Peptides against a protein of PDB entry 5HDT. Designs and how they scored, part 32

Target 1, 163 residues: chain A of PDB entry 5HDT
Amino acid sequence: MVVKTFMDMDQDSEEEKELYLNLALHLASDFFLKHPDKDVRLLVACCLADIFRIYAPEAPYTSPDKLKDIFMFITRQLKGLEDTKSPQFNRYFYLLENIAWVKSYNICFELEDSNEIFTQLYRTLFSVINNGHNQKVHMHMVDLMSSIICEGDTVSQELLDTV
Target 2, 163 residues: chain A of PDB entry 5HDT as posed
Amino acid sequence: MVVKTFMDMDQDSEEEKELYLNLALHLASDFFLKHPDKDVRLLVACCLADIFRIYAPEAPHTSPDKLKDIFMFITRQLKGLEDTKSPQFNRYFYLLENIAWVKSYNICFELEDSNEIFTQLYRTLFSVINNGHNQKVHMHMVDLMSSIICEGDTVSQELLDTV

## One batch from the design tools (peptide; made by RFdiffusion4, then SolubleMPNN)

Design b2_p13_1_s2 (from b2_p13_1, 6 letters changed)
Fold by OpenDDE base, seed 1:
Structure b2_p13_1_s2 (fold): chain B 163 residues (1-163), chain A 13 residues (1-13)
Amino acid sequence: as target 1 above (163 residues)
Amino acid sequence: KPKIKLGPEYVPK
């Protein structure tokens, strides 16, 4: 599966990165981002997270609009963290861990709509966080939010009100 | 800050 391919790929695997570049680009298409199956969308989100990891610090996506679409898409998937008993929770955890560890959202600072993206991220995280989450989940959520605040010298008042 | 490598903290099934 494509998920395994990107998950196992190393950042230093230059030959593989070049080989799968076209696949990485296609995974960001509307066909996948708007797929009707929720589980498929989660898999796509995990693949995209791995793509950001593999190609860090620079994503292979050159379009600001496409980057916005991707991060808004990933943000929507994080809603699945609310149900800790879901069969897919482990994959949601992987998504959260990945984006928090890699600091993938920091790419958004170069986008004009960064405040919108971060606001939606924070709203989503605060809406899904609950007492059922273990310490690791809480730490990843805090790390993700703190990193954005620390790197962004100036954030919107709306974002600050959310925090 | 530059992005860092993902650690082996978790691997999904």
Scores: peptide ipSAE 0.030, ipTM 0.678, DockQ to the pose 0.071
Fold by OpenDDE base, seed 3:
Structure b2_p13_1_s2 (fold): chain B 163 residues (1-163), chain A 13 residues (1-13)
Amino acid sequence: as target 1 above (163 residues)
Amino acid sequence: KPKIKLGPEYVPK
């Protein structure tokens, strides 16, 4: 399975990274980002998170528009964190843990629409956070949001009002 | 700030 291939790959595997580069690019296509199956979209999001990890510090996606689409897509998948009893919650947790640890969203600072991306991320996180989440989930959410605030040069008033 | 290598992580079953 493609998901396991990227999950098991490390950042020092240069030959493998080159071999699977085209697959990484294909996973960011509209076919996968707009897939009608919610579970498929979650798997795609996890793969994309692993791709950002593997190719760090530079993602293989060079188009600003494509990067925006990817992070808006990942943000939409985080809505699945709301239901802690879902059979897919473990994969949503994996997605959250990965993007928080890698600090994947930080590459968005170079995008013109970074404010929009961060605002949507914060609104999504605050909409799904609840008392059913354990301490680890809360920690990852806080780490994700605080990293963006601390490393950003400026934050819009709209984003500040959300926090 | 560059992205960091992922440490111990949860692997979904």
Scores: peptide ipSAE 0.028, ipTM 0.668, DockQ to the pose 0.072
Fold by OpenDDE base, seed 5:
Structure b2_p13_1_s2 (fold): chain B 163 residues (1-163), chain A 13 residues (1-13)
Amino acid sequence: as target 1 above (163 residues)
Amino acid sequence: KPKIKLGPEYVPK
């Protein structure tokens, strides 16, 4: 299983990182990002999050347009955090915990469309946050948003109005 | 801007 392969991989596994590089690139293709099955898209998002973790601080994706597509894709998956009783909630939690810890979105500061990505992320998080979320979920959401604000040199007025 | 490297405090769930 591809998902388990990346979940079990460490950052210092250089031989494995090289071996699975082509697979990592393939997972970011439109075939997976636009997959018709919602559960498959969630698994793809988790794999992509693990790929960012494994290859940190450098992502294997060299195209700015591809990076934008990936983070917009991951952001869309975070909408699933709203339903805390969903059978897939644990995977949504995994996705949130991973990207918050790794600070994966911080690579977007190198993109010209960073403000669009961050705005969409904040809108999504504020739209799904609710009283049904436990303290850990809230903590990860706050950590994710705070890291971007603290690291960023410039913040758009639109983003400031959202926060 | 840089991504953080995983430490011992990170436990995937």
Scores: peptide ipSAE 0.029, ipTM 0.679, DockQ to the pose 0.061
Fold by OpenDDE base, seed 4:
Structure b2_p13_1_s2 (fold): chain B 163 residues (1-163), chain A 13 residues (1-13)
Amino acid sequence: as target 1 above (163 residues)
Amino acid sequence: KPKIKLGPEYVPK
């Protein structure tokens, strides 16, 4: 299983990172990012999150457009956090926890469209956050948002208005 | 700005 492979991989496993590099690149293809099944997209998002974790602080994706597509894709998947009773909620939690911990979105600061990405992220998070989420979910959401504000050199006023 | 490398305290749920 691809999901488990990346989930269990260490950041310092250089041979494995090289071995699965092509797979990482293929997972970012439009075939997966635009997959019609939302559960598949969630799994893809989790894999991508793990890929960012494994290859941190770098990323195997060299195209700015591809990186934008990936993070916009991940952001869209976070919408699934809205339903706390979903059978897939634990995977959405994993996605949130991972990207919050790794600070995956920080790579977006180098992108021309970083403000767009961050704006969509904040809008999505505030859209799904609710009192049904436990403390850990809230903490990860706050960590994810605050990290971008604190570590970004320039944050758009639109983004600040959402905070 | 830099990504955080995972430490031993990180346990995916």
Scores: peptide ipSAE 0.028, ipTM 0.668, DockQ to the pose 0.061

Design b2_p13_1_s3 (from b2_p13_1, 5 letters changed)
Fold by OpenDDE base, seed 3:
Structure b2_p13_1_s3 (fold): chain B 163 residues (1-163), chain A 13 residues (1-13)
Amino acid sequence: as target 1 above (163 residues)
Amino acid sequence: KPKIKAGKEYVPK
């Protein structure tokens, strides 16, 4: 399974990274980003998060428009964190943990629409945060948001008003 | 589910 292949791959597998580069690029296509099944979209998001992890600190996606699409896509999937009783919650947690750990959203600082992406991320996280989440979930959410504020040179007033 | 292993992270340029 493609999901397991990327999940089991580490950051030091240079030959494997080259071998699966075309697959990584294919997973970011509109076919997968716009898939009608929400469970498939979640799996795609997890694969993309793993791809960012594996190729860190240089993501294989070079197009600014494609990167924006990917991060807006991942942001939309994070809405699934709201229901802690969902059978898919563990995969949503995996997604959150991954992107927080490798700080994948830091790629967005190089994009012209970074403020839009960060604003949507913050709005999404604040909309799903609730007392049903354990401390680890809260920690990852805070780590994700604080990293952007602390490491960013410029933050829009709109984003500051959201925080 | 294997634990996420990461030694490298993205740093703003």
Scores: peptide ipSAE 0.487, ipTM 0.820, DockQ to the pose 0.049
Fold by OpenDDE base, seed 1:
Structure b2_p13_1_s3 (fold): chain B 163 residues (1-163), chain A 13 residues (1-13)
Amino acid sequence: as target 1 above (163 residues)
Amino acid sequence: KPKIKAGKEYVPK
């Protein structure tokens, strides 16, 4: 399966990265981002996160509009972290761990709408944080939010008020 | 449980 292929691929697999580049680009299409099935969208999000991981530090997506769509899409999927008993929670955890570890959202600093993306991310994370999450989940959430604040010298007052 | 493997990260430019 495509999802497993990207999940198993590491950042140093240059030949494989080249081979699957076209597939990576297609996975960011509206067909997948707007898929009606919630579980499919989660798989797409995980795959996109893996693509960012694999191609770090240079994402294969170059269009600012497409990048915005992707990160807004990933942000929406993070809402699934709220239900810790969901059968899909492990995949939501994978998504969170991935984007926190490789700092994928740092790509957004180059986007004109970075503040919008970060604001939505923070609102989403704070909306799903609960006492049912274990320490690792909390750590990844905090790491994700703090890294953005630390890297961004200029953060909107609205975002600062959220923290 | 899924676990990621990464050695490189994105840094603001």
Scores: peptide ipSAE 0.478, ipTM 0.826, DockQ to the pose 0.050
Fold by OpenDDE base, seed 2:
Structure b2_p13_1_s3 (fold): chain B 163 residues (1-163), chain A 13 residues (1-13)
Amino acid sequence: as target 1 above (163 residues)
Amino acid sequence: KPKIKAGKEYVPK
């Protein structure tokens, strides 16, 4: 399975990284990003997160537009964190943990629409955060938001109003 | 369930 393949891959697996590069690129296609199945989209998001992890600090996606699409897509999937009792919550947690751990959203600082992406991220996280989440979930959410605020050179007024 | 293995991370450019 594709999900398992990327999940088990290490950052220093150079031969595997080269072997699966084309697959990584295809996973970012509209076919997968706009897949009608919500569970499939979650799996795609997890794979994309793993791809960012595996190829850190250099994402394999070169198009700024594609990167924007990917991060907006991942942001939309994070809405699933709202239900801690969902059968898919563990995968939503994996997604959150991954992107927080490797600071994937830092890629967005190089994008023209970074403020839009960050604004959507903050709005999404604030909409799903609740007292039902354990400390690890809270920690990852805080880490994700804090790192962006701390490391960003400029923040739009809209984002400041959101935070 | 799975543990994230990460040594390298992304930093702002």
Scores: peptide ipSAE 0.488, ipTM 0.819, DockQ to the pose 0.050
Fold by OpenDDE base, seed 4:
Formats: sequence, C-alpha cells, structure tokens
Structure b2_p13_1_s3 (fold): chain B 163 residues (1-163), chain A 13 residues (1-13)
Amino acid sequence: as target 1 above (163 residues)
Amino acid sequence: KPKIKAGKEYVPK
C-alpha cells in the first residue's frame, strides 16, 4: 500500500527516496488533488505530508504553482479535524501531527502567494478548533500556527489579526 | 500508528 510505504519510510533512506520519487511526483497530480472521494483525498494528503517529511529539508516538488496547490489542498483537508468522532479522525490527526512536526508549511515562505496560504491555514484551523480536541491536537495546532508567526518575517497583518 | 519523528525540518530562508 502506498500510504504505508511512505508512512514507514524515514528521512535517511536515500535509495528508497530515489526509488519512490516518481510516485511522490504523481501523487501531487490533479488526479489525486481533485479526487472526488473525501477519504482518498485524506490519504493523499497524508502521503504528501509524509513525502515532505521524508524529503526534508528539500521537497521534491519544484513548481511554485504545484506547491501552492498542494498546501491549499492540505489546508482543505484539515477541515476534517472538526469532527472528533469521525472514523477518519486519527488520520486527520496524523496529518496535523506530521505537518506540525516537520514544519512543512515553511516551504510556503518562498512562494509568492504565501500570505494567501497562511491566511487560509489559520482560518481553517480556527474554524475547527474546539474543546472536544484533546491536548495533543491543541498543541499541534498551536505549534503549527506559532511556527509560522515566529519564523515568518513577512506575515501579513491580516494573518496577525486572525490570531 | 507509529509516532512521527523527524531529524530534519523545513527552515525559512
């Protein structure tokens, strides 16, 4: 299974990273990003998060437009965190934990549309944050948001007003 | 589900 393959891969296996590079590139295609099945999109998002993790600090995606599409896509998936009772919540948690841990959104600072991406991220996170989330979920959300604020030199006032 | 660990992270330039 593709999901398990990337999930089980670490950052130090150079041969494996090369072997699965083509697959990583294909997973970012519109076919997967615009897949009609919500559960498939979640799995794709998790795979993309793992790909960012595995290839850190150099993501295999070089196109700014593609990177924007990916992060906007991941951001949309985070909306699924709103339902803590969903059978897929653990995968949404995995997604959140991953992107917070490796600080994948830091890639966006090099993108022209970084402010748009970060604004959408913050709006999404604040829309789903609730008291039903356990401490770990809250911490990852805070870590994700704090990292962007603290490490970003050009965070928009709009984003700051959201916080 | 395995714990996610990372030795490398993305750092803003």
Scores: peptide ipSAE 0.485, ipTM 0.824, DockQ to the pose 0.050

Design b2_p13_1_s4 (from b2_p13_1, 6 letters changed)
Fold by OpenDDE base, seed 3:
Structure b2_p13_1_s4 (fold): chain B 163 residues (1-163), chain A 13 residues (1-13)
Amino acid sequence: as target 1 above (163 residues)
Amino acid sequence: APKIRRGPEVVLK
C-alpha cells in the first residue's frame, strides 16, 4: 500500500526518500486531488501529510501553485472532522494530528496566497468544531491555528476577525 | 518564514 509505505517511513531514511520522490510527486497530481471518491481523497490527504512530515523542513513540491492546491485540498478534507461518529473519523483525526504536530501549513508563509490559504483553514476549522469533539481534537485545532498566528509576520484583517 | 518541524514519528492513538 502507498499509504502504508509513507506512514512507516521516518525522517532519516534519506535513500528511501530519494527512491519514493517520484511517487510523492505523482500523489499531488490532479488525478488524485480531484478523485471522485471521498474516501480516496482522505487517504490521499493523509499520505500528503506524511510526505510533508518525512521531507520536513523542505517539501518536495517546488511549485507555489501546486503547494497552494495541496493545502486547499487538505483544508477541504478537514470538513470530515464534523461527524465524530463516522467510520472514517479516526483517519480524519490522524490527518489533523499530523499536520498540527508537523506545522505543515507554516510552509505556506512563503506563498503569495498565504492569507487565502489561512483564511480558508480557519473558516473550515470553526465551521466543524463542536461539543462532540474531545479535548485532544480541540487541542490539535488550537495548536494548528495558534502556530500560524504566533509565527506569522503578517496576518490579514479578515483572518484576525475570525479568531 | 518558519520551517515545518522535524520531530518524532506521529503515533496514532
Scores: peptide ipSAE 0.051, ipTM 0.724, DockQ to the pose 0.089
Fold by OpenDDE base, seed 4:
Structure b2_p13_1_s4 (fold): chain B 163 residues (1-163), chain A 13 residues (1-13)
Amino acid sequence: as target 1 above (163 residues)
Amino acid sequence: APKIRRGPEVVLK
């Protein structure tokens, strides 16, 4: 399956990166980003996270609008972290862990709408964070938010006020 | 060492 393909790929697999480039591009299409099935959208988000990991520090997506769509999409999926008892929670955890470690959102700094993206991310994270999450979840959430603050030349006061 | 995103880059066109 597509999910396993990208999960098993490392960052030094140059030939594989070229081979699956078209697939990576297709996964960012509206067909997948707007898929009606919630579980499919989660799988798509995980694949996109892996794509960002594999192609880091760059991304195969060249359109700023597409990148914005992708990160707004990923942000929406993170809302699934709210239910710690969900059978899909482990995949939401994977998504969070991946994007936090890779610092995937840092590519958004080059986008004009970076403030909107980061604001939405922070609002989403704070809306789902709760004492029921284990320490690892909390750490990844903090890592994700801290990376944006630390590496951003300018961060809106609104975003800073949420921290 | 694994590669991670480091800071802003050139704006994609």
Scores: peptide ipSAE 0.046, ipTM 0.708, DockQ to the pose 0.147
Fold by OpenDDE base, seed 2:
Structure b2_p13_1_s4 (fold): chain B 163 residues (1-163), chain A 13 residues (1-13)
Amino acid sequence: as target 1 above (163 residues)
Amino acid sequence: APKIRRGPEVVLK
């Protein structure tokens, strides 16, 4: 399946990256981002996370608006971390672990709406973080948030108020 | 705009 294909691909697979570029672009279409099935959207988010990993430090998406849509989409999926006992939690964990380790959101620093994206990310993470999460989940959440603060040139007052 | 900093190859399993 598409999910497995991207999961198994590494950053040095240049020929494969070219081969699946069109697929990567199609996965960011409204058809997938606005898919009515919650589980499908989660799978799409994981694929997008892998795409950011594979194409790091760049991204195949050339449109700033599309990048914004993608990260707002991923942010919305992170709400699923709230239930540690859900059948899909492991996939939500994968999503969190991936984007935290890759520092995928750091691409957003190049976007004019970066503050909006980061604010929504922080609000989402703070809304789902709880004492029921294991140490790894907490670590990834902290890593994700701290990396943005530490590596960003500027942080908006709105974001500071959120933290 | 600052150049983005990304992590190395990720091993998730």
Scores: peptide ipSAE 0.049, ipTM 0.722, DockQ to the pose 0.082
Fold by OpenDDE base, seed 5:
Structure b2_p13_1_s4 (fold): chain B 163 residues (1-163), chain A 13 residues (1-13)
Amino acid sequence: as target 1 above (163 residues)
Amino acid sequence: APKIRRGPEVVLK
């Protein structure tokens, strides 16, 4: 129900955004980010991606530490893209497409630890990309990475060397 | 804080 609620919500639904703000905040708690079930964590990541979409350009999370935790968490979930035959692959695809299209990681430029986040993202994407992925998956991965490089002024040389 | 350039709403393909 929660997953569907955020998926169906758009950016212009101000009353709903306010109504579900507390839920959005709770979804970023350690209870969900450190949930023992891998499938639950994937669902949480998708919800968080939708929250970033809905509340763009400003995330409802005001704590820099919390934002860092969230994006490191989402990055870890992207590891699931490696198995194209997984029953959950379509949901991993949803996650990738969402964050690439919205450019969600661009909010990390506000964080002091942005380079750490971007480095982990790139390492993860390069580790899971393979010939089994179709053109759409590859395109989303490239879009996600190129957006950060082209729009960021603080990208480290280490990150650039990996590209 | 730098400007954040977000894309449009996601359309699943």
Scores: peptide ipSAE 0.045, ipTM 0.726, DockQ to the pose 0.065

Design b2_p13_2_s1 (from b2_p13_2, 5 letters changed)
Fold by OpenDDE base, seed 4:
Structure b2_p13_2_s1 (fold): chain B 163 residues (1-163), chain A 13 residues (1-13)
Amino acid sequence: as target 1 above (163 residues)
Amino acid sequence: PAKPKKVFGPKKP
């Protein structure tokens, strides 16, 4: 399974990274990003997060438009964190933990629409964060948001007002 | 999985 392939791959597997590069590129296609099944989209998001992890610090996606689509897509999936009792919550947690640890959203600093992406991320996180989340979830959310503020050269006032 | 050693850093356009 594609999900397992990228989940089990580490950052130092150079031959595998080369072997599955085309697959990684295909996973970012509109077919997957706009897949009608919510659970499939979550799996795609997790795969994309793993792809960023595996290829860090160099993402295989080079198109700014594609990168924007990917991060807006991932951001939309994070809305699923709102239901802490859902069967898919652990997978949403995986997504959150991955993007927080990998700092994949830092790629967005190179994008013209970085402020839009970060704004949507913050709005999404604050919309789903609640006292029902365990400490790990809260820590990853805070880490993700703090990384953007601390490492970004410029942060929009709108984003700061959201914080 | 384990916390990755390599991560993304901020890059300027």
Scores: peptide ipSAE 0.527, ipTM 0.904, DockQ to the pose 0.694
Fold by OpenDDE base, seed 2:
Structure b2_p13_2_s1 (fold): chain B 163 residues (1-163), chain A 13 residues (1-13)
Amino acid sequence: as target 1 above (163 residues)
Amino acid sequence: PAKPKKVFGPKKP
């Protein structure tokens, strides 16, 4: 399975990274980002997160518009963190942990619409964070949000109002 | 997965 392929791949697998680069690019296509199945979209998000992990610190996607689409897509999937009892929660956690550890959203700092992306991310995280989440989930959420604020040069007033 | 050694950092246009 494609999901397992990227999940099991590490950052030092240069030959595999080259081999699966085309697949990584195809996974960011509108076909997958706009897939009608919610579970498929979650799997796609996890794959994309792994792709960022594997290729860090260089994203394989060269289009700023495509990068925006990807991060807006990932942000939408994070809404699934709201239900800790969901059978898919472990994959939502995987997604959160990955993007927090890899700091993939830091790619957005060089995008024209970075403020829009960060605003949507913060709004999403604030909407789903609750006392039912364990300490690891809380830690990743806080780390993700604080990292962007602390590592960013400037923050728009709109983003500050969201925080 | 395991915590990655290589991560992304803030970049400027």
Scores: peptide ipSAE 0.524, ipTM 0.906, DockQ to the pose 0.708
Fold by OpenDDE base, seed 1:
Structure b2_p13_2_s1 (fold): chain B 163 residues (1-163), chain A 13 residues (1-13)
Amino acid sequence: as target 1 above (163 residues)
Amino acid sequence: PAKPKKVFGPKKP
């Protein structure tokens, strides 16, 4: 299983990283990003998050347009965090924890549309945050947003006003 | 998985 392969891979597995690099690139194709099945899209998002984790601090995706598509895609999946009783909630938690720990959204600082991406991320997180979430979920949400603000020396006042 | 040792940081001032 592709999802398990990347999930079990660590950052120091250089031989495996080279072996699965082409697969990682194909997982970012429109076929997967626009898959009609919601559960499949969640699996794809988790896999992409693991890919960023494995290859950190160097993303294997070099196209700015592709990177934008990926982060907008991941942001859309985070909407699933709103339902804590969903059978897929643990996988949504996995996605949140990964992107918070890895700080993968920091890649977006190099993109022209960084403000758009961060704005959508903040709007999504604030739309799903609720009292049903445990302390760990809240912690990851806060860490994710705070890290971007603290490390973004080019964060616009417009974005700050949205928070 | 375990907390990663390597993470991303800002690369554009």
Scores: peptide ipSAE 0.528, ipTM 0.905, DockQ to the pose 0.688
Fold by OpenDDE base, seed 5:
Structure b2_p13_2_s1 (fold): chain B 163 residues (1-163), chain A 13 residues (1-13)
Amino acid sequence: as target 1 above (163 residues)
Amino acid sequence: PAKPKKVFGPKKP
């Protein structure tokens, strides 16, 4: 299974990273990003998060447009964090924890549309955050937002005013 | 998975 393949792979497995590079590129295709099944899209998002983890600090995706599509896609999946009782919540947590630890959204600082991506991320996080989330979820959400604000030089004043 | 050792950061000129 593709999900398990990337989940079990570490950052120092150079042979496997080279072997599965083409698969990583294929997973970012419109076929997967626009898949009609919500559960499939979540799995794709988790795979993409793992791909960023594995290849950090060098993303295998070189196209700025593709990177924008990926992060907008991942951001949309984070909406699933709202329902803590969902059978898929643990997988949404996996996604959140991964992108927080890896700081994958820091890739977006190189993109022309970084402010759009960060704005959508913040809006999404604030829309799903609730008292039903445990401390770990809250911590990862805060870490994501803090990293962007504190480490970024291009964060718009409009975004800061929203925080 | 385990917490990664390598992470992304902002690219500065």
Scores: peptide ipSAE 0.523, ipTM 0.902, DockQ to the pose 0.738

